# Peptides against a protein of PDB entry 5VJI: the designs that were tried, part 20

Target 1, 62 residues: chain A of PDB entry 5VJI
Amino acid sequence: NTLVVLHKSGLLEITLKTKELIRQNQATQAELDQLKEQTQMFIEATKSRAPQAWAKLQASLT

## One batch from the design tools (peptide; made by RFdiffusion4, then SolubleMPNN)

Design b2_p13_3_s2 (from b2_p13_3, 10 letters changed)
Fold by OpenDDE base, seed 2:
Structure b2_p13_3_s2 (fold): chain B 62 residues (1-62), chain A 13 residues (1-13)
Amino acid sequence: as target 1 above (62 residues)
Amino acid sequence: SLQQLQQELAALL
């Protein structure tokens, strides 16, 4: 059957590895995006000098 | 790591 053919050809392993790499990439990207947002909140807090901006940053780091 | 950078940022507060 198709599954056996995919396994024997090595394509199943490649497919599963690709799926895992995509998952890892998505997870890493999410962490990067979070850090970018936290950095932006830090920049905004330094610009505004408003207590609420610092509170927002602090909440994001907890 | 990204987590370390986040912790360093938190240490500034």
Scores: peptide ipSAE 0.048, ipTM 0.637, DockQ to the pose 0.125
Fold by OpenDDE base, seed 5:
Structure b2_p13_3_s2 (fold): chain B 62 residues (1-62), chain A 13 residues (1-13)
Amino acid sequence: as target 1 above (62 residues)
Amino acid sequence: SLQQLQQELAALL
């Protein structure tokens, strides 16, 4: 049985740990991307001084 | 944290 072999060899633990690290990395990346976009919207709002730009930023932070 | 930074940004509005 493949699962038994993976478990006994320690590869299952490595695989599961890798899977979790990938998940955590993806979650962190998503948060980072969101912050980057919010920062960009803030920069654009300060440059344009347009109410629409500030509204867009505010909406992204809710 | 990223969450804290987002909160700080929100506090500016």
Scores: peptide ipSAE 0.053, ipTM 0.651, DockQ to the pose 0.126
Fold by OpenDDE base, seed 3:
Structure b2_p13_3_s2 (fold): chain B 62 residues (1-62), chain A 13 residues (1-13)
Amino acid sequence: as target 1 above (62 residues)
Amino acid sequence: SLQQLQQELAALL
């Protein structure tokens, strides 16, 4: 059947590996977005010098 | 796209 052919051809392995790479890419992108947000909070904390801004940043790092 | 290809593959399985 189709699944057996895909397995024997190696295409199934490539497909599954591709799915995993997409997952990893999405996870890395999420981490990057979080870092960008934390960087923005850091910038705001340095600008405002308000303890609330630093507290917000600290909370984001836990 | 890659996603389209994956969806097509999934439909065949």
Scores: peptide ipSAE 0.036, ipTM 0.584, DockQ to the pose 0.021
Fold by OpenDDE base, seed 1:
Structure b2_p13_3_s2 (fold): chain B 62 residues (1-62), chain A 13 residues (1-13)
Amino acid sequence: as target 1 above (62 residues)
Amino acid sequence: SLQQLQQELAALL
């Protein structure tokens, strides 16, 4: 059957590894995007000195 | 790590 052929050819292992790498890449990208946003909020808080900007940053880190 | 950098940022508050 198809599954046996995929296993014996090595394509199943490659497919599963690729799927895991995609998952890890997506998770890392999400963490990176979050950090970028937090960094931007930090920059804005330091520039404005507004309590509201610091509150936004603090909320993002909890 | 990204987590460590986030912790350092949190420590500034």
Scores: peptide ipSAE 0.050, ipTM 0.643, DockQ to the pose 0.125

Design b2_p13_3_s3 (from b2_p13_3, 8 letters changed)
Fold by OpenDDE base, seed 4:
Structure b2_p13_3_s3 (fold): chain B 62 residues (1-62), chain A 13 residues (1-13)
Amino acid sequence: as target 1 above (62 residues)
Amino acid sequence: ALKKLQEELQKLL
């Protein structure tokens, strides 16, 4: 059984760990993308000095 | 069997 061989060799554990690391990487990337968007809204708020831009930023931070 | 295993592993990733 190839699955049994994969398990006994330790490759199954490595595969599952790799899957988890990929998932964590994706989650971290999503957080980074959110921060980038918030940074852009902050820049726009400082430039426009419009209360609507600050309101938009505040809404994104909640 | 090996090809089927590879396919199943790819579904898990």
Scores: peptide ipSAE 0.064, ipTM 0.660, DockQ to the pose 0.019
Fold by OpenDDE base, seed 2:
Structure b2_p13_3_s3 (fold): chain B 62 residues (1-62), chain A 13 residues (1-13)
Amino acid sequence: as target 1 above (62 residues)
Amino acid sequence: ALKKLQEELQKLL
């Protein structure tokens, strides 16, 4: 059985761990992208001084 | 066998 051989060799554990690390990396990247967007909205709000820009930023921080 | 193993591994990722 190929699956049994894969398990006994330790390669299955490595594969599953790699999958989890990829998932965590994707989640962390999404959080980073969100922070970058919030930072940009803050910069735009300070530049424009428009109440709409501040409202947009406030909505993003919920 | 190796090709099939590679395909199965790719499905897990």
Scores: peptide ipSAE 0.067, ipTM 0.663, DockQ to the pose 0.019
Fold by OpenDDE base, seed 1:
Structure b2_p13_3_s3 (fold): chain B 62 residues (1-62), chain A 13 residues (1-13)
Amino acid sequence: as target 1 above (62 residues)
Amino acid sequence: ALKKLQEELQKLL
């Protein structure tokens, strides 16, 4: 049985761990992208002094 | 059997 061989060899565990690492990487990347966007909005708000830019930043944090 | 296993693994990743 191929599945049994895969399990006994440890390759199934590696495959499942790899899947989890991919998931975690994707989640971390999404958080990083959000932080980058929020940082940019903060920079723009500080530069412009425009209430609209601050409102945009505030909306992103909600 | 190997082909089917490969297909299932591809779906998981």
Scores: peptide ipSAE 0.061, ipTM 0.658, DockQ to the pose 0.019
Fold by OpenDDE base, seed 5:
Structure b2_p13_3_s3 (fold): chain B 62 residues (1-62), chain A 13 residues (1-13)
Amino acid sequence: as target 1 above (62 residues)
Amino acid sequence: ALKKLQEELQKLL
């Protein structure tokens, strides 16, 4: 049984840890993408100086 | 055997 061999060799643990690291990487990437978007909203707010742009940024930071 | 191992590993990821 391949699964039994993987478990006894420690490779199953490595496989499961790799899966978890992939998930964590995806979560971190999502946070990074959100920060990039917030940065863009900040840039737009500073350029326009419009209260609406600042309100939009503030709403995104809650 | 190697192909079977790959298939089973892919199910776990």
Scores: peptide ipSAE 0.068, ipTM 0.658, DockQ to the pose 0.019

Design b2_p13_3_s4 (from b2_p13_3, 7 letters changed)
Fold by OpenDDE base, seed 1:
Structure b2_p13_3_s4 (fold): chain B 62 residues (1-62), chain A 13 residues (1-13)
Amino acid sequence: as target 1 above (62 residues)
Amino acid sequence: ALEELQKELQSLL
């Protein structure tokens, strides 16, 4: 069947590896987005000079 | 089977 042909050709391996790489990329992107948010909170804390902004940043890091 | 595999890959994009 089609799946057997796909396996024999090596395309199944490539497809499954591609799915895994996409998943890993998504996970890394999520971590990057979290860091970006934390960076923004740091910037806002420095701008506002408000203790509450620093508390918000600290809460995000813990 | 190939259609389902293609759909699974596309769902991640």
Scores: peptide ipSAE 0.070, ipTM 0.700, DockQ to the pose 0.026
Fold by OpenDDE base, seed 4:
Structure b2_p13_3_s4 (fold): chain B 62 residues (1-62), chain A 13 residues (1-13)
Amino acid sequence: as target 1 above (62 residues)
Amino acid sequence: ALEELQKELQSLL
């Protein structure tokens, strides 16, 4: 079957590694997006000097 | 493109 052919050719290892790299990339991108959002909330808190903006930032860090 | 590649890889296994 196709799976046996992929295994014997070495392409299964490449396929599995590619899947893992995609998963890791997605996880890293999610962390990066969260950091970007937190950074924006920090910038807004410093600009506005409003207690509400600091409260939003604090909530994002918990 | 990456999403489509992921779907294809998932379907092969």
Scores: peptide ipSAE 0.078, ipTM 0.675, DockQ to the pose 0.026
Fold by OpenDDE base, seed 3:
Structure b2_p13_3_s4 (fold): chain B 62 residues (1-62), chain A 13 residues (1-13)
Amino acid sequence: as target 1 above (62 residues)
Amino acid sequence: ALEELQKELQSLL
């Protein structure tokens, strides 16, 4: 059984850990993208000085 | 089982 061989060799554990690390990397990238967007909203809020821009930023920080 | 594991891993790449 190939699965048994993978388990005994340790490759199954490595594969599952790799899968989890990829998932975590994707989640971290999504958080980073959100932070970039929030940073852009902050920049726009500082430029416009409009209360609605600050409100938009505040709403995004939840 | 191996094919499914491979597919699951590939789906994340």
Scores: peptide ipSAE 0.072, ipTM 0.696, DockQ to the pose 0.025
Fold by OpenDDE base, seed 2:
Structure b2_p13_3_s4 (fold): chain B 62 residues (1-62), chain A 13 residues (1-13)
Amino acid sequence: as target 1 above (62 residues)
Amino acid sequence: ALEELQKELQSLL
């Protein structure tokens, strides 16, 4: 049985841990991407000095 | 089956 062999060899644990790390990496990457977008909106708000640009940034932070 | 394991692993991602 392949599952039994994987479990006894420790490879199942490694596989499950790897999957968890991938999940965590994906979550962290999503947060990073969101922060990058918010940073860009902040930059645009500072450049334009337009109230609508600040409103857009504010909406993204809520 | 190995396929069942693959399905479970995919569901965790």
Scores: peptide ipSAE 0.064, ipTM 0.677, DockQ to the pose 0.021

Design b2_p13_4_s1 (from b2_p13_4, 6 letters changed)
Fold by OpenDDE base, seed 4:
Formats: structure tokens, sequence, C-alpha cells
Structure b2_p13_4_s1 (fold): chain B 62 residues (1-62), chain A 13 residues (1-13)
């Protein structure tokens, strides 16, 4: 069957590794997006000097 | 896309 052919050719290993790399890339991108959002909240907090902006930042860090 | 290719392969596994 297809699974046996992929395994014997080495393509199954490459396919599974590629899937894992995509998953890791997606996880890293999510962390990066979160950091970008937190950075923006920090910038807004420093500009506004408003307690509400600092509260929003603090909530994002929990 | 790569995701589509992988999805096609997974259907046959």
Amino acid sequence: as target 1 above (62 residues)
Amino acid sequence: SLEELLAQIEKQL
C-alpha cells in the first residue's frame, strides 16, 4: 500500500518531519504575535500614563 | 500549497 511505499522510499520520514516543522513554526509564530501585542500594550501604557493601560498590560502577562 | 500536498498524502496513509 501507499504507506509501505512511502516508508521504504524514505518519503514518510520526510513527510512526518515536515508536518512537525510546520507545527513548530505555527507555535513559534503564535508566541511572536503575542509578544508583538504585549509590546504594543507596553508602548501605549508608557504614552498614556493611564492606569487602565497598565492594567491591560498586566492582564496580558498572566 | 505544501499543506494541501500533505493533506493528500495523509488521506492515503
Scores: peptide ipSAE 0.032, ipTM 0.650, DockQ to the pose 0.024
Fold by OpenDDE base, seed 2:
Structure b2_p13_4_s1 (fold): chain B 62 residues (1-62), chain A 13 residues (1-13)
Amino acid sequence: as target 1 above (62 residues)
Amino acid sequence: SLEELLAQIEKQL
């Protein structure tokens, strides 16, 4: 069957590894995006000096 | 795409 062919050819291992790498890449990208957003909120907080901006940043860090 | 290819493979499993 297909599973046996994939296993014997080595493609199953490659497929599973690829899936895992995609998952890890997505997780890392999400963390990076969050950091970018937090950085932007920090910049805005320093510019505005408004308590609301700092509160927004603080909420994002929790 | 790669995602589509993987989906096709998973469908055959």
Scores: peptide ipSAE 0.032, ipTM 0.650, DockQ to the pose 0.023
Fold by OpenDDE base, seed 5:
Structure b2_p13_4_s1 (fold): chain B 62 residues (1-62), chain A 13 residues (1-13)
Amino acid sequence: as target 1 above (62 residues)
Amino acid sequence: SLEELLAQIEKQL
């Protein structure tokens, strides 16, 4: 079957490792996106000088 | 695709 063929060829290990790397990459990307959003809120807060912009940033950090 | 391959693996487990 497919599993046996993959195991014997060494492709199963590569496939499982690839799956894990994709998962880790997705998690890291989510963290990066959050940081980018927080950075943008910080930039907007400094530019607008609006208290609500700082409140928005503060809410994102809680 | 990788997704299809993984699905095949899961069916064999």
Scores: peptide ipSAE 0.033, ipTM 0.657, DockQ to the pose 0.020
Fold by OpenDDE base, seed 3:
Structure b2_p13_4_s1 (fold): chain B 62 residues (1-62), chain A 13 residues (1-13)
Amino acid sequence: as target 1 above (62 residues)
Amino acid sequence: SLEELLAQIEKQL
């Protein structure tokens, strides 16, 4: 069957590794997006100097 | 795309 052919050819391992790399890439991208948002909150906090803006930033750093 | 190819492979597994 297809699974046996993939395994014997080595493509199953590559397929599974590729899936994992895609997952890790997506997770890293999500972390990067979160960092970008946190950076924006930091910029806004520095501009406003409002304690609520700093509180919002602090709450996001979890 | 790669995602489509993987989906096809997963369907056959």
Scores: peptide ipSAE 0.031, ipTM 0.647, DockQ to the pose 0.024

Design b2_p13_4_s2 (from b2_p13_4, 5 letters changed)
Fold by OpenDDE base, seed 2:
Structure b2_p13_4_s2 (fold): chain B 62 residues (1-62), chain A 13 residues (1-13)
Amino acid sequence: as target 1 above (62 residues)
Amino acid sequence: ELEALLQQIEEQL
């Protein structure tokens, strides 16, 4: 069957590893995007000097 | 895209 052919050719291992790498890349990208957003909120908090901006940043860090 | 190709392969297993 197809599974046996993929396994014997080595393509199954490559496919599964690629799938896992894509998943990990997506997770890392999400963390990076969150950090970028937190950085922006920090910049805005320093500029505005408004307590509400600091409260927003604090909420994002929890 | 690669993700779509992987999905097609998974559906054939």
Scores: peptide ipSAE 0.036, ipTM 0.666, DockQ to the pose 0.024
Fold by OpenDDE base, seed 5:
Structure b2_p13_4_s2 (fold): chain B 62 residues (1-62), chain A 13 residues (1-13)
Amino acid sequence: as target 1 above (62 residues)
Amino acid sequence: ELEALLQQIEEQL
């Protein structure tokens, strides 16, 4: 079966490692997306000089 | 796809 073939070929270890790397990549991407959003709110706060924009940023950090 | 292969592996476990 596939499992036996993968194990004997050495590809099982690579497959499992790849799965883990995908998971880690997804987690890192989520953190990056959050940072991008926070950065955008910061930029908007600096440009608008509106207290509401700063309040939105503050809310995202708390 | 890798997901399909992983699913097949999981089914064999």
Scores: peptide ipSAE 0.039, ipTM 0.676, DockQ to the pose 0.020
Fold by OpenDDE base, seed 1:
Structure b2_p13_4_s2 (fold): chain B 62 residues (1-62), chain A 13 residues (1-13)
Amino acid sequence: as target 1 above (62 residues)
Amino acid sequence: ELEALLQQIEEQL
């Protein structure tokens, strides 16, 4: 039984752990990308003095 | 039987 062999060899655990790490990496990357975008909107809001830029930033935080 | 076993692995992954 391949599943039994994978389990006994430890490869199943490694595979499942790898899958979880990939998931966590993807989630962390998404959070990082969101923070980068929010940072850029903040920079633009400070430069423009335009209420619309601040409104855009505020909307992103909602 | 092999296909069923592979499917069981894929379902757990």
Scores: peptide ipSAE 0.033, ipTM 0.629, DockQ to the pose 0.015
Fold by OpenDDE base, seed 4:
Structure b2_p13_4_s2 (fold): chain B 62 residues (1-62), chain A 13 residues (1-13)
Amino acid sequence: as target 1 above (62 residues)
Amino acid sequence: ELEALLQQIEEQL
């Protein structure tokens, strides 16, 4: 079957490693997206000078 | 598709 062929060729290990790297990349991307959102909230807080904008930023950092 | 291949592998493990 496909699994046996992949194992014998060495491609199974590469496939599993690729899956793990994709997962790690997705996790890192999620952290980056969160940082981008927090950065935007910081920019808006500095522009508006409104307590509500600072409260929103603070809530995102907890 | 890589995802389909991975799913097939997972089903056979």
Scores: peptide ipSAE 0.040, ipTM 0.677, DockQ to the pose 0.021

Design b2_p13_4_s3 (from b2_p13_4, 6 letters changed)
Fold by OpenDDE base, seed 2:
Structure b2_p13_4_s3 (fold): chain B 62 residues (1-62), chain A 13 residues (1-13)
Amino acid sequence: as target 1 above (62 residues)
Amino acid sequence: DLEALLQQIEEQL
């Protein structure tokens, strides 16, 4: 069957590893995007000096 | 793309 063929060829291991790397990459990218957003909110809070901007930043950090 | 290919492989397992 397909599973046996993939295993014997070594492609199963590569496939499974690739899946995991893609998943980890996606998770890391999401964390990076969140950090970028938080950084932007911090910059805006420092510029505006408005309590609402600081409240928005604080909410994002929880 | 690669993700689509992997999904096709998973469906055959």
Scores: peptide ipSAE 0.041, ipTM 0.677, DockQ to the pose 0.024
Fold by OpenDDE base, seed 4:
Structure b2_p13_4_s3 (fold): chain B 62 residues (1-62), chain A 13 residues (1-13)
Amino acid sequence: as target 1 above (62 residues)
Amino acid sequence: DLEALLQQIEEQL
């Protein structure tokens, strides 16, 4: 079966490592996207000077 | 694709 062939060829370990790296990359990307959103809210808060914009930013940081 | 291959592996583990 596929599992046996992958194991014998040495590709199983590489495949599993690749899966883990993809997972880690996705987690890091999610953190980066959150930071980008928080940065945008900060920029908008500084421009608007509106209390609501600062409240929105603060809520995102909790 | 890779996702399909990983699914097949997981089903056989």
Scores: peptide ipSAE 0.041, ipTM 0.677, DockQ to the pose 0.021
Fold by OpenDDE base, seed 5:
Structure b2_p13_4_s3 (fold): chain B 62 residues (1-62), chain A 13 residues (1-13)
Amino acid sequence: as target 1 above (62 residues)
Amino acid sequence: DLEALLQQIEEQL
């Protein structure tokens, strides 16, 4: 009867909210990881001055 | 953990 106990204690709402926050956190983390990768490609492009590095960055943005 | 609790909830829904 976990559901009943959680509901009566008020913890069900918190549990459901926590689940949603975890989902949102995972989505935000994925976006952050993508940005980090794009940033790294940008840094490499600036350091190498190689057209190929800029091409890699451009490909990631399109 | 939370995942275990969520699983228990899902089983009771």
Scores: peptide ipSAE 0.045, ipTM 0.680, DockQ to the pose 0.020
Fold by OpenDDE base, seed 1:
Structure b2_p13_4_s3 (fold): chain B 62 residues (1-62), chain A 13 residues (1-13)
Amino acid sequence: as target 1 above (62 residues)
Amino acid sequence: DLEALLQQIEEQL
């Protein structure tokens, strides 16, 4: 059947590995986006001199 | 992990 053919050809392994790489890429991208957001909040906190901006940054780190 | 999953698939074939 198709599954046997995919396995014997190596395509099943490639497919599963690709799915895992996509998942890992998405997770890494989410971490990067979070870091970018935290960096922006840090920049805003330094500019505003407002305690609220620092509180917002602190909340994002918890 | 992926290797374990692949092994399970191979055993089912």
Scores: peptide ipSAE 0.048, ipTM 0.698, DockQ to the pose 0.017

Design b2_p13_4_s4 (from b2_p13_4, 8 letters changed)
Fold by OpenDDE base, seed 3:
Structure b2_p13_4_s4 (fold): chain B 62 residues (1-62), chain A 13 residues (1-13)
Amino acid sequence: as target 1 above (62 residues)
Amino acid sequence: SLEALLAEIEKQL
C-alpha cells in the first residue's frame, strides 16, 4: 500500500519530519507573536503613566 | 498536497 511504499522510499521519514518542522515553526511563530504583543504592551506602558499598563505587561510575562 | 498526503498516511496508520 501507499504507506509501505512511502516507508521503503524514505519519503515517510521526510514527510513526518516535515510535519514536525511545520509544528515547530508554528510554535515558534506563536512565541514570536506573543513577544511582539508583549513588546507592544511595553511600548504602551512606557508611553503611559497609568500603573494598569505596567500591570498588564507584568501579567503577560508570567 | 502535503495535507492530502498526511491525511492518506493517517488514514492507513
Scores: peptide ipSAE 0.035, ipTM 0.671, DockQ to the pose 0.021
Fold by OpenDDE base, seed 2:
Structure b2_p13_4_s4 (fold): chain B 62 residues (1-62), chain A 13 residues (1-13)
Amino acid sequence: as target 1 above (62 residues)
Amino acid sequence: SLEALLAEIEKQL
């Protein structure tokens, strides 16, 4: 069947590795997006100097 | 078995 052919040709290993790399990339992107949001909250906190803005930032760092 | 191994691989795909 197709799966056996993929295994023998080495394409199955490439397929599985590709899927794992996509997963890792998505996880890293999620962390990066979170860091971007935290950076924006930090910028807003420094500009406003309002305790509420710092509270929002602190809550996001948990 | 081989069939069980292939089924596990297909689950991961």
Scores: peptide ipSAE 0.040, ipTM 0.651, DockQ to the pose 0.015
Fold by OpenDDE base, seed 5:
Structure b2_p13_4_s4 (fold): chain B 62 residues (1-62), chain A 13 residues (1-13)
Amino acid sequence: as target 1 above (62 residues)
Amino acid sequence: SLEALLAEIEKQL
């Protein structure tokens, strides 16, 4: 049984930890991507000074 | 792959 072998060898714990780390990494990456997008919208708003750009940024901060 | 390994584990849980 694969599960039994993994458990006895200690690899099950490592596998489960790896799965959790991947999940956490994905969550952190999503937050980072959101921040990067918001930062870009802020930069564009300051450059263009267009009301539409500021409105776009404002909408993203909700 | 890790995904395949996890699938096998989940199948037996």
Scores: peptide ipSAE 0.037, ipTM 0.674, DockQ to the pose 0.020
Fold by OpenDDE base, seed 4:
Structure b2_p13_4_s4 (fold): chain B 62 residues (1-62), chain A 13 residues (1-13)
Amino acid sequence: as target 1 above (62 residues)
Amino acid sequence: SLEALLAEIEKQL
């Protein structure tokens, strides 16, 4: 079967590592996107000087 | 595709 062929050829290890790297990349990208959003909320809070904008930012930091 | 290959592997693990 496919699993046996991949294992014997050494490609199974590479395939599994690739899967893990994709997962890690997705997790890192999600964290980066969250930080970008929080940064934008911070910028908007400083510009508007409105308490609602600061409340929105505070809620996002938990 | 890689996704298809991974799906096949996961069926056999």
Scores: peptide ipSAE 0.039, ipTM 0.673, DockQ to the pose 0.021

Design b2_p13_5_s1 (from b2_p13_5, 10 letters changed)
Fold by OpenDDE base, seed 1:
Structure b2_p13_5_s1 (fold): chain B 62 residues (1-62), chain A 13 residues (1-13)
Amino acid sequence: as target 1 above (62 residues)
Amino acid sequence: IAEKQAELQALLA
């Protein structure tokens, strides 16, 4: 069957590894995006004396 | 093969 062919050809292992790498990449990208947003909020808070900007940053870090 | 099939199904779920 197709599963046996995929296993013997090595494509099954490659497929599983690719799927895992995609998942890891997506998770890492999400963490990176969150860090970028937090960094931007920090920059905005340092530019402003308004307590609202610091409150927004505080909320994002919890 | 059965083990890899289970892993594949888990990734597709």
Scores: peptide ipSAE 0.083, ipTM 0.764, DockQ to the pose 0.021
Fold by OpenDDE base, seed 3:
Structure b2_p13_5_s1 (fold): chain B 62 residues (1-62), chain A 13 residues (1-13)
Amino acid sequence: as target 1 above (62 residues)
Amino acid sequence: IAEKQAELQALLA
């Protein structure tokens, strides 16, 4: 039985933990990417002096 | 063990 072997060897626990860590990493990376995008829009808004750039930033924060 | 089997199946799906 493959499941029994994986469980007794500890590989099942490692595999499941690895999957969970990957999931958490993906969620954290998504939040980080969103923050980076918002930061870039802020920088562009300050440089362009265009109301449209500020509107774009405002929309991203809602 | 049954719960871990279900989790493994979900992982491999």
Scores: peptide ipSAE 0.075, ipTM 0.756, DockQ to the pose 0.020
Fold by OpenDDE base, seed 2:
Structure b2_p13_5_s1 (fold): chain B 62 residues (1-62), chain A 13 residues (1-13)
Amino acid sequence: as target 1 above (62 residues)
Amino acid sequence: IAEKQAELQALLA
């Protein structure tokens, strides 16, 4: 069957590895997106005299 | 093959 062919050809292993790499990439991307958001909040906080802006940043870091 | 099938299922979970 198809699974047997995939396994014998090595394509199954490649597929599994690819899917794992995609998963890891997604996790890393999520962290990157969070850092980008935190950076933006930091920039806004530095431009603002409102304590709420700093509170928002602090909440994101804790 | 069974082992690889299990790995696939675990990855998709």
Scores: peptide ipSAE 0.086, ipTM 0.769, DockQ to the pose 0.022
Fold by OpenDDE base, seed 4:
Structure b2_p13_5_s1 (fold): chain B 62 residues (1-62), chain A 13 residues (1-13)
Amino acid sequence: as target 1 above (62 residues)
Amino acid sequence: IAEKQAELQALLA
């Protein structure tokens, strides 16, 4: 059957590994997006020099 | 094979 062919050819392992790599890529992208957001909050804090902006940044880091 | 089939099914779902 098709599953046996996929397994014997190695394509099954490639498919499953690809899925895992996509998942890891998505997780890394989420972390990167969070860092970008924190960086933006830092920039806003330096521009406004308001305690509220610094408090918002501090809350995001916890 | 059965476990890999389940994982493949989860991928396709």
Scores: peptide ipSAE 0.081, ipTM 0.762, DockQ to the pose 0.021

